Peptides against a protein of PDB entry 5Z08. Designs and how they scored, part 43

Target 1, 168 residues: chain A of PDB entry 5Z08
Amino acid sequence: RQKDEWAKKTSSLMKQLDWFIGEHLGAMLAAEELGGPVVGELMEIDPDDLSAGFNAHGKLKKATSQPDLDRRQRRIDDIWGPQDEQGQAHKRKRGADEALAASAEMRDLIEQLMNKLVEAGGDNSATYVEIPRESAAARFLVRSKVAMFHPNDARRLRLVDFGRDLDD
Target 2, 222 residues: chain B of PDB entry 5Z08
Amino acid sequence: GLPRLIDAIEEASKIPAKRRQTPIKPTIEKLTTHLYTHGASPDSLLRLADLLTLRNHLDQASLAAITRNLYPSSTVSDEVVLRFIGALGHGQLKPTLALQALFLRWLVMVYHLLENPGVLGQVYGVLFDLLDTAAIRPQLCHLLALVTRRKHVRPFRIQAILTLSRQTGGDPNLTGLLRVFKNYYPEIIVGDATKGRASAFKHPDPQWRQHLDEIQQRRSEA

## One batch from the design tools (peptide; aimed at target 1 I110 F140)

Design b2_p17_8_s3 (made by RFdiffusion4, then SolubleMPNN; from b2_p17_8, 6 letters changed)
Fold by OpenDDE base, seed 2:
Structure b2_p17_8_s3 (fold): chain B 168 residues (1-168), chain C 222 residues (1-222), chain A 17 residues (1-17)
Amino acid sequence: as target 1 above (168 residues)
Amino acid sequence: as target 2 above (222 residues)
Amino acid sequence: MTDLEQTLRLMIEEILS
């Protein structure tokens, strides 16, 4: 009975978390990965704005054709196709795809972190997840004080045990 | 006793952690143990509400631990409620949104112990205007679900929740609150954005409820 | 800490509690 109630509660909370990641974090995480602002500096990133790209200072490039489009920006523009209606549709679709990818990465990372915490049975050394890169998702979790890097290995991330680590 | 523990924590809260002569953690543990065992009197609740809601040098873990063990041994006064409500929202002097969510959860769990449940109805507008704050929305919707009466279900609030539900992609807590509104006005058209899962607003912590009931029962026997 | 960071922390804390 208690396990079932916990499972139901946890399931509901996981769905809320999933929703929050998809609706609020995904686009911002994608923006950060694309060289945009750090997550939370711009609260209103429309996936459509992701298509405009970011300057070297992480600001949204206004649609003004600055000629010195760095090769990365050209790749973004090339990927987003010509400024025709089809190109704009491709831009919007790609922005949405990047937001979805960032959301999926965050979801997967959180799931791995939680699974390792459960599997470790209280052994903190066994709670680390190996991350392929320092992603916007990983950085966000660390800034949120939800996760921490291994002191000696930035490729290892663990979930903060709020029951224990808040007491340390 | 509890008052002396609160005194010690109040004094420690005035001093940055790095400048304290003694660690506060052992005193917090004694406080939380006492609260878990005996609960807090109305006077103690008020003092603890001030510690939790006013800016001080207590760490977030300590504040959260106190909040999680904030069992009323008696009733909860309007003054205590208003301290927590006044701590909600954005601002440099406000508690963290995480702590605010714990306060809202606490208010949900002690709602039946309020001396005057109507006090929340008086501040309904303040609570409702915070629904755009995602961090506290789940607990806020739950509290509003308890507090909402027909007088609160105004056309502008119906429109506001529908708009916010669309903007959030159908937050189940907003859908749950909208369902409460529909109980008073069945004719409310729930757009396609609200066809999603609604929160049932179940008790947040059955174990906490049971323990609260035990503390409350001891008072009735004394 | 941003509101989003706090929100995520809260949600995870609630799941782990």
Scores: peptide ipSAE 0.439, ipTM 0.454, DockQ to the pose 0.281
OpenDDE base, seeds 1, 3, 4, 5: peptide ipSAE 0.424, 0.406, 0.427, 0.431; ipTM 0.397, 0.400, 0.438, 0.428; seeds 4, 5 fail the geometry check

Design b2_p17_8_s4 (made by RFdiffusion4, then SolubleMPNN; from b2_p17_8, 7 letters changed)
Fold by OpenDDE base, seed 3:
Structure b2_p17_8_s4 (fold): chain B 168 residues (1-168), chain C 222 residues (1-222), chain A 17 residues (1-17)
Amino acid sequence: as target 1 above (168 residues)
Amino acid sequence: as target 2 above (222 residues)
Amino acid sequence: MTDLEQTLRLMIEQILS
């Protein structure tokens, strides 16, 4: 009974996580991989930029001083903006494909990290996953304090043990 | 007791209605009566949240009835909140949008009982991104109005609300949320988007609130 | 930490708890 309840709860949470990755993270991770902003950077628009006020159309009156941000935002808007022109449809398809790929990478990485944690049986040295590259997904997990790099090897990533921090 | 009723419903939820040996409706009625009278403990709330949010063979009327009677007898844990948040959005595995609207309404009504109100602030982005879903927008805007802090009021979110407000012809709930944003940044020029009718985000169900208060008072006296 | 980062953390913490 308890195992079945746990299995159901875990399955539910995994489905919720899968949905979150697919619907909220995938596109932003893909943007970062394509040379766009770091995931969440678009959210870090300085509140001081609000002092310039928004026009009736919700646009900031001050040009964002960083020309590179404008180029990146334009690329993102070109990938995910409304289908006005045929060329935007192809960019959107590519953007969707990249978002799916980024979502799959994140899912796979989380799965590997979780599996290694379970398999290690408490041996911290055995909990590391070897990553082929420092991806947007890996960086996001580290920034989220979900994962950490090996102190001597940036190609090795492990899941943070949340269970131990509750008992200490 | 309540745990035994939940056990019976959990077992029944695994079986299609046509294949059940006994009707589940009488057990659902007993559950809802118990919840109305005594409320749900934190442990019971978590189990009920799973029943409400996980795909199972319970009918929508039963799920709605449980949700309408989901009175916490004490606090609401982060885990319970996250079950309901994770159930939001589109997908074949998600609850119906009608049920999601009831969940959001519930979160509004129990907001003052959250063990950690900050948990909703941590998932603010998830909630905000669902504003385009018309079926849940009224309750979602109300919840966001409660949760919004200065840190959440960002230029991209202001722009998103303004854009969506134009696209919806000035949804009063979006206008209400934009007014909340303006409380943190009075300098935000919202133009005609705030001149329209705005929701006041009144309590969704005063009778439900009164009954909740009665259940909560019994705990403080025990 | 962004809202997205916090959300992911919370979801994973709940799975591992």
Scores: peptide ipSAE 0.416, ipTM 0.477, DockQ to the pose 0.293
OpenDDE base, seeds 1, 2, 4, 5: peptide ipSAE 0.042, 0.048, 0.040, 0.055; ipTM 0.243, 0.266, 0.310, 0.268

## One batch from the design tools (peptide; aimed at target 2 Q122)

Design b2_p18_1 (made by RFdiffusion4)
Pose (drawn by RFdiffusion4):
Structure b2_p18_1 (pose): chain A 102 residues (1-31, 98-168), chain B 214 residues (1-190, 199-222), chain P 18 residues (1-18)
Amino acid sequence: RQKDEWAKKTSSLMKQLDWFIGEHLGAMLAAEALAASAEMRDLIEQLMNKLVEAGGDNSATYVEIPRESAAARFLVRSKVAMFHPNDARRLRLVDFGRDLDD
Amino acid sequence: GLPRLIDAIEEASKIPAKRRQTPIKPTIEKLTTHLYTHGASPDSLLRLADLLTLRNHLDQASLAAITRNLYPSSTVSDEVVLRFIGALGHGQLKPTLALQALFLRWLVMVYHLLENPGVLGQVYGVLFDLLDTAAIRPQLCHLLALVTRRKHVRPFRIQAILTLSRQTGGDPNLTGLLRVFKNYYPEIIVSAFKHPDPQWRQHLDEIQQRRSEA
Amino acid sequence: VAKRKYLNLREIFTRLTF
């Protein structure tokens, strides 16, 4: 099957993203850097793991967030995540993976 | 003759205007004239794109003059296209929004000359996420309309464009893009973009005809 | 599922790097 290539590609891309978060983004968020990189990654991991866990239930894809988390603000500004309209302490990913002809 | 002019513009591009031992306007005009007559080669285009995209000491009028006369001889590389894509939006590394509108207009006018038009499809999200920026929205919509293929019409983009259409009170450029989206998915709830400058299109065609000569 | 995870990750990566 062609499956593990979609796995290989994902494990490879995950690592490239973590490198980018640690080397470039955490430092930008500080303006410590190491703390920012760990929390951003944890948040992206939590966000992604849940989006698929819901499959079809679009309502269950929100994660609790600290009041003034800079990571969520950046992710929302970068249009990779969205706050819940009723309250801003829950967050969801934009669902890039969903496709009509997937 | 053209590379020598670029070498001069590149050096002047590195120092402030008042510290220049010569006014640059005469040299910018020579470059503009040369580009009007002969077009820009693939390599010259790349160097010009750097000058238009990176932060330097060149003034706005000079950059706009260069952009307006950026007729390609032969083809347009991914290296050139991506530099203009990376120059889009807000940020301290990026050019003015006015120049960005000119770059987007230029990409529409040279779309048929890209060596790899699919490259724009590989950055589709970069172009699309910038539709909120009103200063460049008309040019973005036209380029996105040319670039959109079925694989790009995803539900999250459908919803995002509908929300933006409602919030802006109905931008006709957004509805034009939604029309292109509907061509791939008619299930969707319902300006046919014309060439932005016909004279420029005509002048480009004249310059491009030299490719048939040997 | 693997493809969907990949597309999610790829779109995130692209948007953060640009």

Design b2_p18_1_s1 (made by RFdiffusion4, then SolubleMPNN; from b2_p18_1, 11 letters changed)
Fold by OpenDDE base, seed 4:
Structure b2_p18_1_s1 (fold): chain B 168 residues (1-168), chain C 222 residues (1-222), chain A 18 residues (1-18)
Amino acid sequence: as target 1 above (168 residues)
Amino acid sequence: as target 2 above (222 residues)
Amino acid sequence: EWAKKLKTLEEIYKRLTA
């Protein structure tokens, strides 16, 4: 009985979390990944300045067609490109796809963080998830005080131990 | 107990070594032994932070010994963090740069115990502006590598690091920090400045970490 | 274990929605 109630509450909360991630957070995270404002923080960074990159002298380079720059620069150019109706439709579709991707990444990160916490059996050193990159999702988890980076490796993320704060 | 040891050291810190009736070294040794065994409570950490950061008559060896044994038994408050940050930089009233480097190293090692890690983000500019101080740069870059968030990665700071990297002949700590910046903005073409050896920002002291974990574990069992 | 998991999820949700 009590286990079933806990399972039901957990399932309900997971659905609420999935809804929040999918309907609200994903779009904001996608905007951040695309060079938009940081979720919950105003960035005074001109995205154009970031997109142009910095030369060895720290001066803005003109966007040279280098391929890895091309994907993010294409994202920036697709964000800032001419707002024709077709461009807006492609932008909306791409924005939706990026929002879905960001939502999936956030969900996956939360799941991995939770799983590692359970698997670690109380060993805080074993609770780290390896992340391939600092994504908007990962950064948001840290800003929200849900997760923290390993003090020596920004590719390692762990859930904040709420248990100590919740049992007090 | 620890409070009484701190009281004795605080009183001794007000008096020049030549005018002390009793040598302070035995009391410092008792303090460091106690800290090593039990760690410091938040209240004790604050008092010790004041002893370490404020100008007093304690010798550098004693201050360094306290800093090396400054194991938190619990969390580290914003106030404690701000004492150490406020002690950074140049000035006659500031601690020695060697001691400042130990403070920064300590902040790196206890970063995961901060009550509010965001406090370091709030003082990011203060930390960043000290990168030109060679004596503290290694530990400062390590701390900044932990603290840096997307909001901190500004064009002017990228330029500042690039300029300083050139001026320093490609300090590996600056290269490491630039890699952290690049993780937030991969589109940052940091030219030849990132081709050099970068610091990996490994834990400064694995033994200290292990001992801290043991102290922290005892608190969870109590 | 389930109680801890639920409390953790509650805290995650609270912090994400704040």
Scores: peptide ipSAE 0.364, ipTM 0.406, DockQ to the pose 0.330
OpenDDE base, seeds 1, 2, 3, 5: peptide ipSAE 0.327, 0.354, 0.362, 0.343; ipTM 0.372, 0.439, 0.407, 0.379

Design b2_p18_1_s2 (made by RFdiffusion4, then SolubleMPNN; from b2_p18_1, 11 letters changed)
Fold by OpenDDE base, seed 4:
Structure b2_p18_1_s2 (fold): chain B 168 residues (1-168), chain C 222 residues (1-222), chain A 18 residues (1-18)
Amino acid sequence: as target 1 above (168 residues)
Amino acid sequence: as target 2 above (222 residues)
Amino acid sequence: ELAKKLKTLEEIYKRLTS
């Protein structure tokens, strides 16, 4: 009985999580991947200032090479620029595809992180998932304090230990 | 009980060691033993926080011993947190920097037991402005790594930490904190200042953690 | 094991939706 109730609750919560990822989070993550605002806060930071990066002196690098700014700005302009109706339809489709991809990536990462935690049998060194890239999904998990990067390898991500309160 | 031990120490703390009729060390040992065995309730934590943070006649070894055994049996209130935060920095009325480092270490180790973790976010600026204090920087960076949210990662703070990183020759703790900032803003190109090894901000004391978990488990059974 | 998984998911969900 209790096991069945836990199974049902787990299934229900997974559905809620999948819904949240698919309906809300995926689009926001896709926007981040495309160079839009990072999920959760409109940066009061001028995106242009952040995109320019900081030099070794911590000063804003003047965007010397137009091309990389142009790529991000093109992505921003491609996201936010006025497009004709056909361009808007293509943009909406592309946005939907990117949102779907971001949702899938987030869901897959969560699943891998959980599976590795179970497989590790208490060995924290074995709990790391290798990620192909630092995605918006991976960054969001870290920002949300769900996951953490390996101290020496940003390609390795693990679930945060939520404490032994989970073992009782 | 614990309250009576605290009472005795509070009274003794008002009197210079040379003028005490009885040595305080045996009472401190009883207190630390009790804390190790049972932990401290929220009320006891507040009283102990005052003993630790307010200027009194207790010796540094006693204060350090209490801090090292300051296991919460329950949650940690905002008031307790604010006592420790208020004790940070330079000044004749402040605890020693060594003791401040222990307080910060304690806050790191009990972070998951805070009633309101957001309280540390509210005092983020106070904590951040102390990064130039080398003696507390390691623990301070660790605490900031836990506390930092997107709203705290501002251009002026990015610049400040980069500047301080250069001035310190690339302190690994500052590099670790910059990595935390980069997690919120990936576009932060941290130049040559971060070529150094970043701190991993591992739990400062696994044995202390384990013992805390044992104390906390007893609460769930009561 | 299932209880642990559930609690883990609850915490993940809480952190993602906060």
Scores: peptide ipSAE 0.385, ipTM 0.422, DockQ to the pose 0.356
OpenDDE base, seeds 1, 2, 3, 5: peptide ipSAE 0.338, 0.371, 0.368, 0.369; ipTM 0.367, 0.389, 0.401, 0.396

Design b2_p18_1_s3 (made by RFdiffusion4, then SolubleMPNN; from b2_p18_1, 12 letters changed)
Fold by OpenDDE base, seed 2:
Structure b2_p18_1_s3 (fold): chain B 168 residues (1-168), chain C 222 residues (1-222), chain A 18 residues (1-18)
Amino acid sequence: as target 1 above (168 residues)
Amino acid sequence: as target 2 above (222 residues)
Amino acid sequence: ELAKKLKELEEIYQRLLS
């Protein structure tokens, strides 16, 4: 009975997590993998740059002078600019495919991390998952304080043991 | 059964409390008990959504009690969602802002049971335009945090949140929503005014969630 | 074990939402 309740709760939570990953996080992680901005990093844009009112078309009005603003503005314009319908369709499809891939990577990584934590039986040294690359998913988990890299090996990732930090 | 209880409440809702032959409170209590035990079917859920969202003679306490016990036994249809969305905002025919906040909270808590989660994305603009309404803002920001996709994160909306955040002295819910936006566009400065604790948009009621899960599980076993 | 897994998932979910 209690085991079944825990299994059901775990399944429910996993479904919610899967939904969150698939519907929200995957696209953002994909954007990061594509050289887009880092998920959850505070990019300091000057509040004044955002205060430079967006035109009726949602474009930042050109503040004239500073060249570094122009590169960010170009990226914003490349993000928001009218891409031709074909370019938008290809970009949407590619973006969807990348979002699916990123979602799958994130799901798999979380699953591996969880499995290793369970298998380790409390041995923190055995909780590390080897990651083939520093993915956006891995970085995001670390930034979110969900996971930690091994101090000497950035290819080893483990879940943060949230159970211990409450009793110490 | 639940339909008969709804029938009785629907009929009573047409009559001012002072003109009712019988107190409605016992029937409301029976309804809420039934909802707590069994949840609401899609059909019952729609009828209850109409009772909650349409102007009638039910008292606010009864409406709030129904809303707090509005456990779906299965899925939530687009029609039900749209009833609640249509009930938002200012107007003499609209529910109270307190009740609207409960509706938004309910939508957050049942979001995973929506037949079509995309329906909320379609009404994103309607929801977003209500952010200036302080009484519903906490729940509205939470719902928007769930609904927001890259397509919704537009420069004008970024600016609107930033402006409203400044005007509100950095409402943590707006900061939380801005963080969600920032996930799609990390170039968004969450300025110093937003250094406040962003709302983590935690589940509003863990006990309600647990009870919902229990109701939903009974359906899978049937 | 399942309780620990659930707790971890809850924390993961909360932190991912933060």
Scores: peptide ipSAE 0.142, ipTM 0.401, DockQ to the pose 0.346
OpenDDE base, seeds 1, 3, 4, 5: peptide ipSAE 0.126, 0.122, 0.141, 0.123; ipTM 0.303, 0.321, 0.353, 0.310

Design b2_p18_1_s4 (made by RFdiffusion4, then SolubleMPNN; from b2_p18_1, 11 letters changed)
Fold by OpenDDE base, seed 5:
Structure b2_p18_1_s4 (fold): chain B 168 residues (1-168), chain C 222 residues (1-222), chain A 18 residues (1-18)
Amino acid sequence: as target 1 above (168 residues)
Amino acid sequence: as target 2 above (222 residues)
Amino acid sequence: EWAKKLKELEEIYKRLTA
C-alpha cells in the first residue's frame, strides 16, 4: 500500500516535472545554451525566438545582424538547411530539436542526481554526478538551489539533500 | 492481466481524449504498475511498441510513462527493435523527438536482452544518419557506442562525426562515439575541436537496471 | 528510501517551478 501510494505520487510528480521541463524549461535552457538570456531573467522564450538566434549579449537578434552566436546553429543550418522556405522550416525544426535536447539533458541530469543520492546511502562523496560540461541545465539546477557543484571540481554536481535539511 | 489492460488502452488510443467516455489515466496507471511489477512478455512488448510508435490519441505523458516502465520480462525481439527504430527521425507521423530519445534510452538499457543484437548493426546506417538531430543525439550516440563494430567504422562515417563534432562545438557524445571508433582505428585523429570531454556512456539509470534484473531473475526461477 | 526520493522530487519540483 505505502509503496503503491509512493509509486503513484512519484509517477504523478515525474509527469508534472516532465511536463514542466518539456513545455517550459527546455526552450529556455536551449536559448541559454545558444547564448540567449539566462533562465529566470526572461520568463518565456518562444521557439521562434530560438530560431532567430541571440547576439553576444544574449538579446534576440533581429532578422538583420545574426553573425556570431548563431555560428553553431548556422553551421548546422548552413550544412543541412536549404536556404529557402524549407530553410525556415528547418530552423524552426532545429529550434525545437535543441529545446527537446535541453529538456532531455535536464531530465537525465535530475534523474542521475536523484539516483546518485539514493545509491550513496548517506555517503556524501558518492552523491556526485560527473557532468560532461557546465550546461544551462546544470547551472539552472544550481541557481534553483536543487544542486550544488563540488567545491573543488565544477565537473561534479550533487543534489541538495533536502531530507537532511528538513530533519534539521 | 496485462493483455486486457493493453486492449483497453489500444481502444482508447483510437479515440481523441475529448471524446473518450472514460478517463484513460487510471488504466495507464494500472498498466505501468503491472509493467513495473511483472514486466512485459514478448507479445505484450510488441503490442506496447506499436502503441508507442504508431500515431494515436494517447497523450505524451502516458506514452512516456509506458516507456519508462517498459521492462522486458524476457528477451526483446527483432520486431520490437525495428518498431522503435522505424519510429526515429522527423515526420508528422513519427513520435515526438522527446519520446524517440526515451526509445533510444530504452534500447540502450535493454541491449543485453536483445534476441539478436546484430539487428541494430543491420540498421546502423539509419541510426547514424540521425546524429544531426540534437534531441536524440545523446542516446543515439550511446546506442551506437554499443552497436559499433569494425565493419561500421568507415572513412565517410569518421569524417561525418568529425564534421558534426566541429559544428556542434565538440558534443561530448560525438567525442565519445569517436573514441569508440578509435578503438577499431587507432589512427583516427580526434582533432583539436574534439579535445573536449567525451561521454563515458554509463548506464543511464542504475535503478532501472536493478529493477530489470529483479524482473529477469523471477523469470529464470519460473 | 522511497519516501526520501519522493520528498526530494517534491522539493525539486517546487524549486524548479518557483
Scores: peptide ipSAE 0.204, ipTM 0.354, DockQ to the pose 0.253
OpenDDE base, seeds 1, 2, 3, 4: peptide ipSAE 0.191, 0.191, 0.191, 0.196; ipTM 0.330, 0.345, 0.413, 0.339

Design b2_p18_2 (made by RFdiffusion4)
Pose (drawn by RFdiffusion4):
Structure b2_p18_2 (pose): chain A 102 residues (1-31, 98-168), chain B 214 residues (1-190, 199-222), chain P 18 residues (1-18)
Amino acid sequence: RQKDEWAKKTSSLMKQLDWFIGEHLGAMLAAEALAASAEMRDLIEQLMNKLVEAGGDNSATYVEIPRESAAARFLVRSKVAMFHPNDARRLRLVDFGRDLDD
Amino acid sequence: GLPRLIDAIEEASKIPAKRRQTPIKPTIEKLTTHLYTHGASPDSLLRLADLLTLRNHLDQASLAAITRNLYPSSTVSDEVVLRFIGALGHGQLKPTLALQALFLRWLVMVYHLLENPGVLGQVYGVLFDLLDTAAIRPQLCHLLALVTRRKHVRPFRIQAILTLSRQTGGDPNLTGLLRVFKNYYPEIIVSAFKHPDPQWRQHLDEIQQRRSEA
Amino acid sequence: MAEQIVRLTIERIMEARA
């Protein structure tokens, strides 16, 4: 099957993203840098792992967030995540993976 | 003769205007005239794109003059296209929004000359996420309308464009893009973009006809 | 630029997973 290539591509891309977060983004967020990288990654991992866990239940894809988390602000500003409209302490990913003809 | 002019503009591009041993306006005009007559080669286009895209000491009037006369001879590379894509939106590294509107207008006018038009499809999300920026929205919509293929019409983008249409009170450029979306998915709840400058199109065609000569 | 890189990478990962 062609499946593990979609796995190989994903494991390779995940590493490239983590490198970018550690090398470039954490430092930008500080303005320590290492702390910002770890929390951004944990948040993205939690965000992505849940979006698929819901499959069809669009309502269950919110993760609890500290009050003034800069990582969530960045992710919302970058249009990769969205706050819940009723309260801003839960967050979901934008669902890039869902496709009509997937 | 053209590379020499670019070499001069590049050097003046590195130092402030008052420290220049010569006014640059006469040299900018020579470049503008040469580009009007002969077009810009693929390599010259790349160098000009760097001058238009990176922060330098060139003034707005000079950059706009260059952009308006950026008729390609032959083709437009991915290297050139991506530099203009990267120049879009807000950020300290990026050019003014006014120049960005000119770049987007230019990409529409030279869309048929891209060596790899699919490259715009590979950055579709970069273009789309910028629709909120009103200063460049009309030009963004026109370019997105040319670039949209079925694979790009995803539910999250459908919802985002609908929300933006409602919040802006109904931008006709957004509804024009939604029309293109509906062509791929008619299930969707319901300006046919014209060429932005016909004289520029005509002048480009004249310059491009030289490619048939040998 | 950082926002764009992040955006494109996440989209590609999510497409691959899908």

Design b2_p18_2_s1 (made by RFdiffusion4, then SolubleMPNN; from b2_p18_2, 10 letters changed)
Fold by OpenDDE base, seed 4:
Structure b2_p18_2_s1 (fold): chain B 168 residues (1-168), chain C 222 residues (1-222), chain A 18 residues (1-18)
Amino acid sequence: as target 1 above (168 residues)
Amino acid sequence: as target 2 above (222 residues)
Amino acid sequence: SLSDTLRLMLEEIMEAIA
């Protein structure tokens, strides 16, 4: 009974994680990889604030008039696709494909990080995953304080042990 | 005027060269001449950025010619910058690496005209991850040298540059970027990783700069 | 924030796996 409840809980949490990555993170990570804004820094920016841009001091410019925001946002969306209906469809498809790829990369990275943490049995030296590149996914995990790089090797990433780091 | 020239090129860009009724080269020459003489407004820059970064049927020589004459008459918007940044990297739908190098060079040359220089700081990670791409590395390092602030200089990025510098045999552009990092963190050892001379990141084209200044001055007088 | 949400989700998963 307890094992079945545990398995159900774990399965439910994994489904929620997959949904969260697929529906929310994937598109934003893809946007970062495509030259869009950094996911962790943007989330604190109201969509209206994003449209206002930043001043030379990195402060949000006050969005003066609402109509210019919609035009800028539409222009940004119009930037990446052919202007014709086929072009918009290709943009949407490309955006969807990139979002799927980013979601898959994030999911795989998280899975590897979790597996290494479990396999290490408390040995911090064995918890590192080798990453082929500093992806948007890897950067996001580090910015989120979910993962950390090896001090001497930027190709090695580990999951932060939230239980231990609170006591130190 | 410039908008009509852009309209004609946009329409031609939708059609394969072999199926065009009229040659596009004369229109490209008119466009580049106009850009050289008057520069491009923010609206025109955006339209031209689309032509340069989106997959279309324009030939590489025409795209390069437009990029080399892409003088802003005013400021450069975040939207224009992000179009060029989004065009970087590997992929069938992305511009050639040669054209990407021209885009990065352009961003370096117009950096002082950005409406918000901070926009490049927001995409710093995207730019940094492309350092392994040898074809664009020189211009990329130069752009990063302009954009880098203390917040970007992190241990993992220091290590990444050091590693890449060793792998490349001490690329002078990477050494130059490490020197920029060293300005924020003096403890960074540049010498052990790179026996090579550091790039000074000089302006890529002094004549282009002078001509840009002339175009910008005409705007301030009008 | 998305980062907070991700962190919380991962913490819950790790607590369930441990």
Scores: peptide ipSAE 0.232, ipTM 0.347, DockQ to the pose 0.261
OpenDDE base, seeds 1, 2, 3, 5: peptide ipSAE 0.239, 0.235, 0.221, 0.231; ipTM 0.360, 0.398, 0.432, 0.349; seeds 1, 2, 5 fail the geometry check

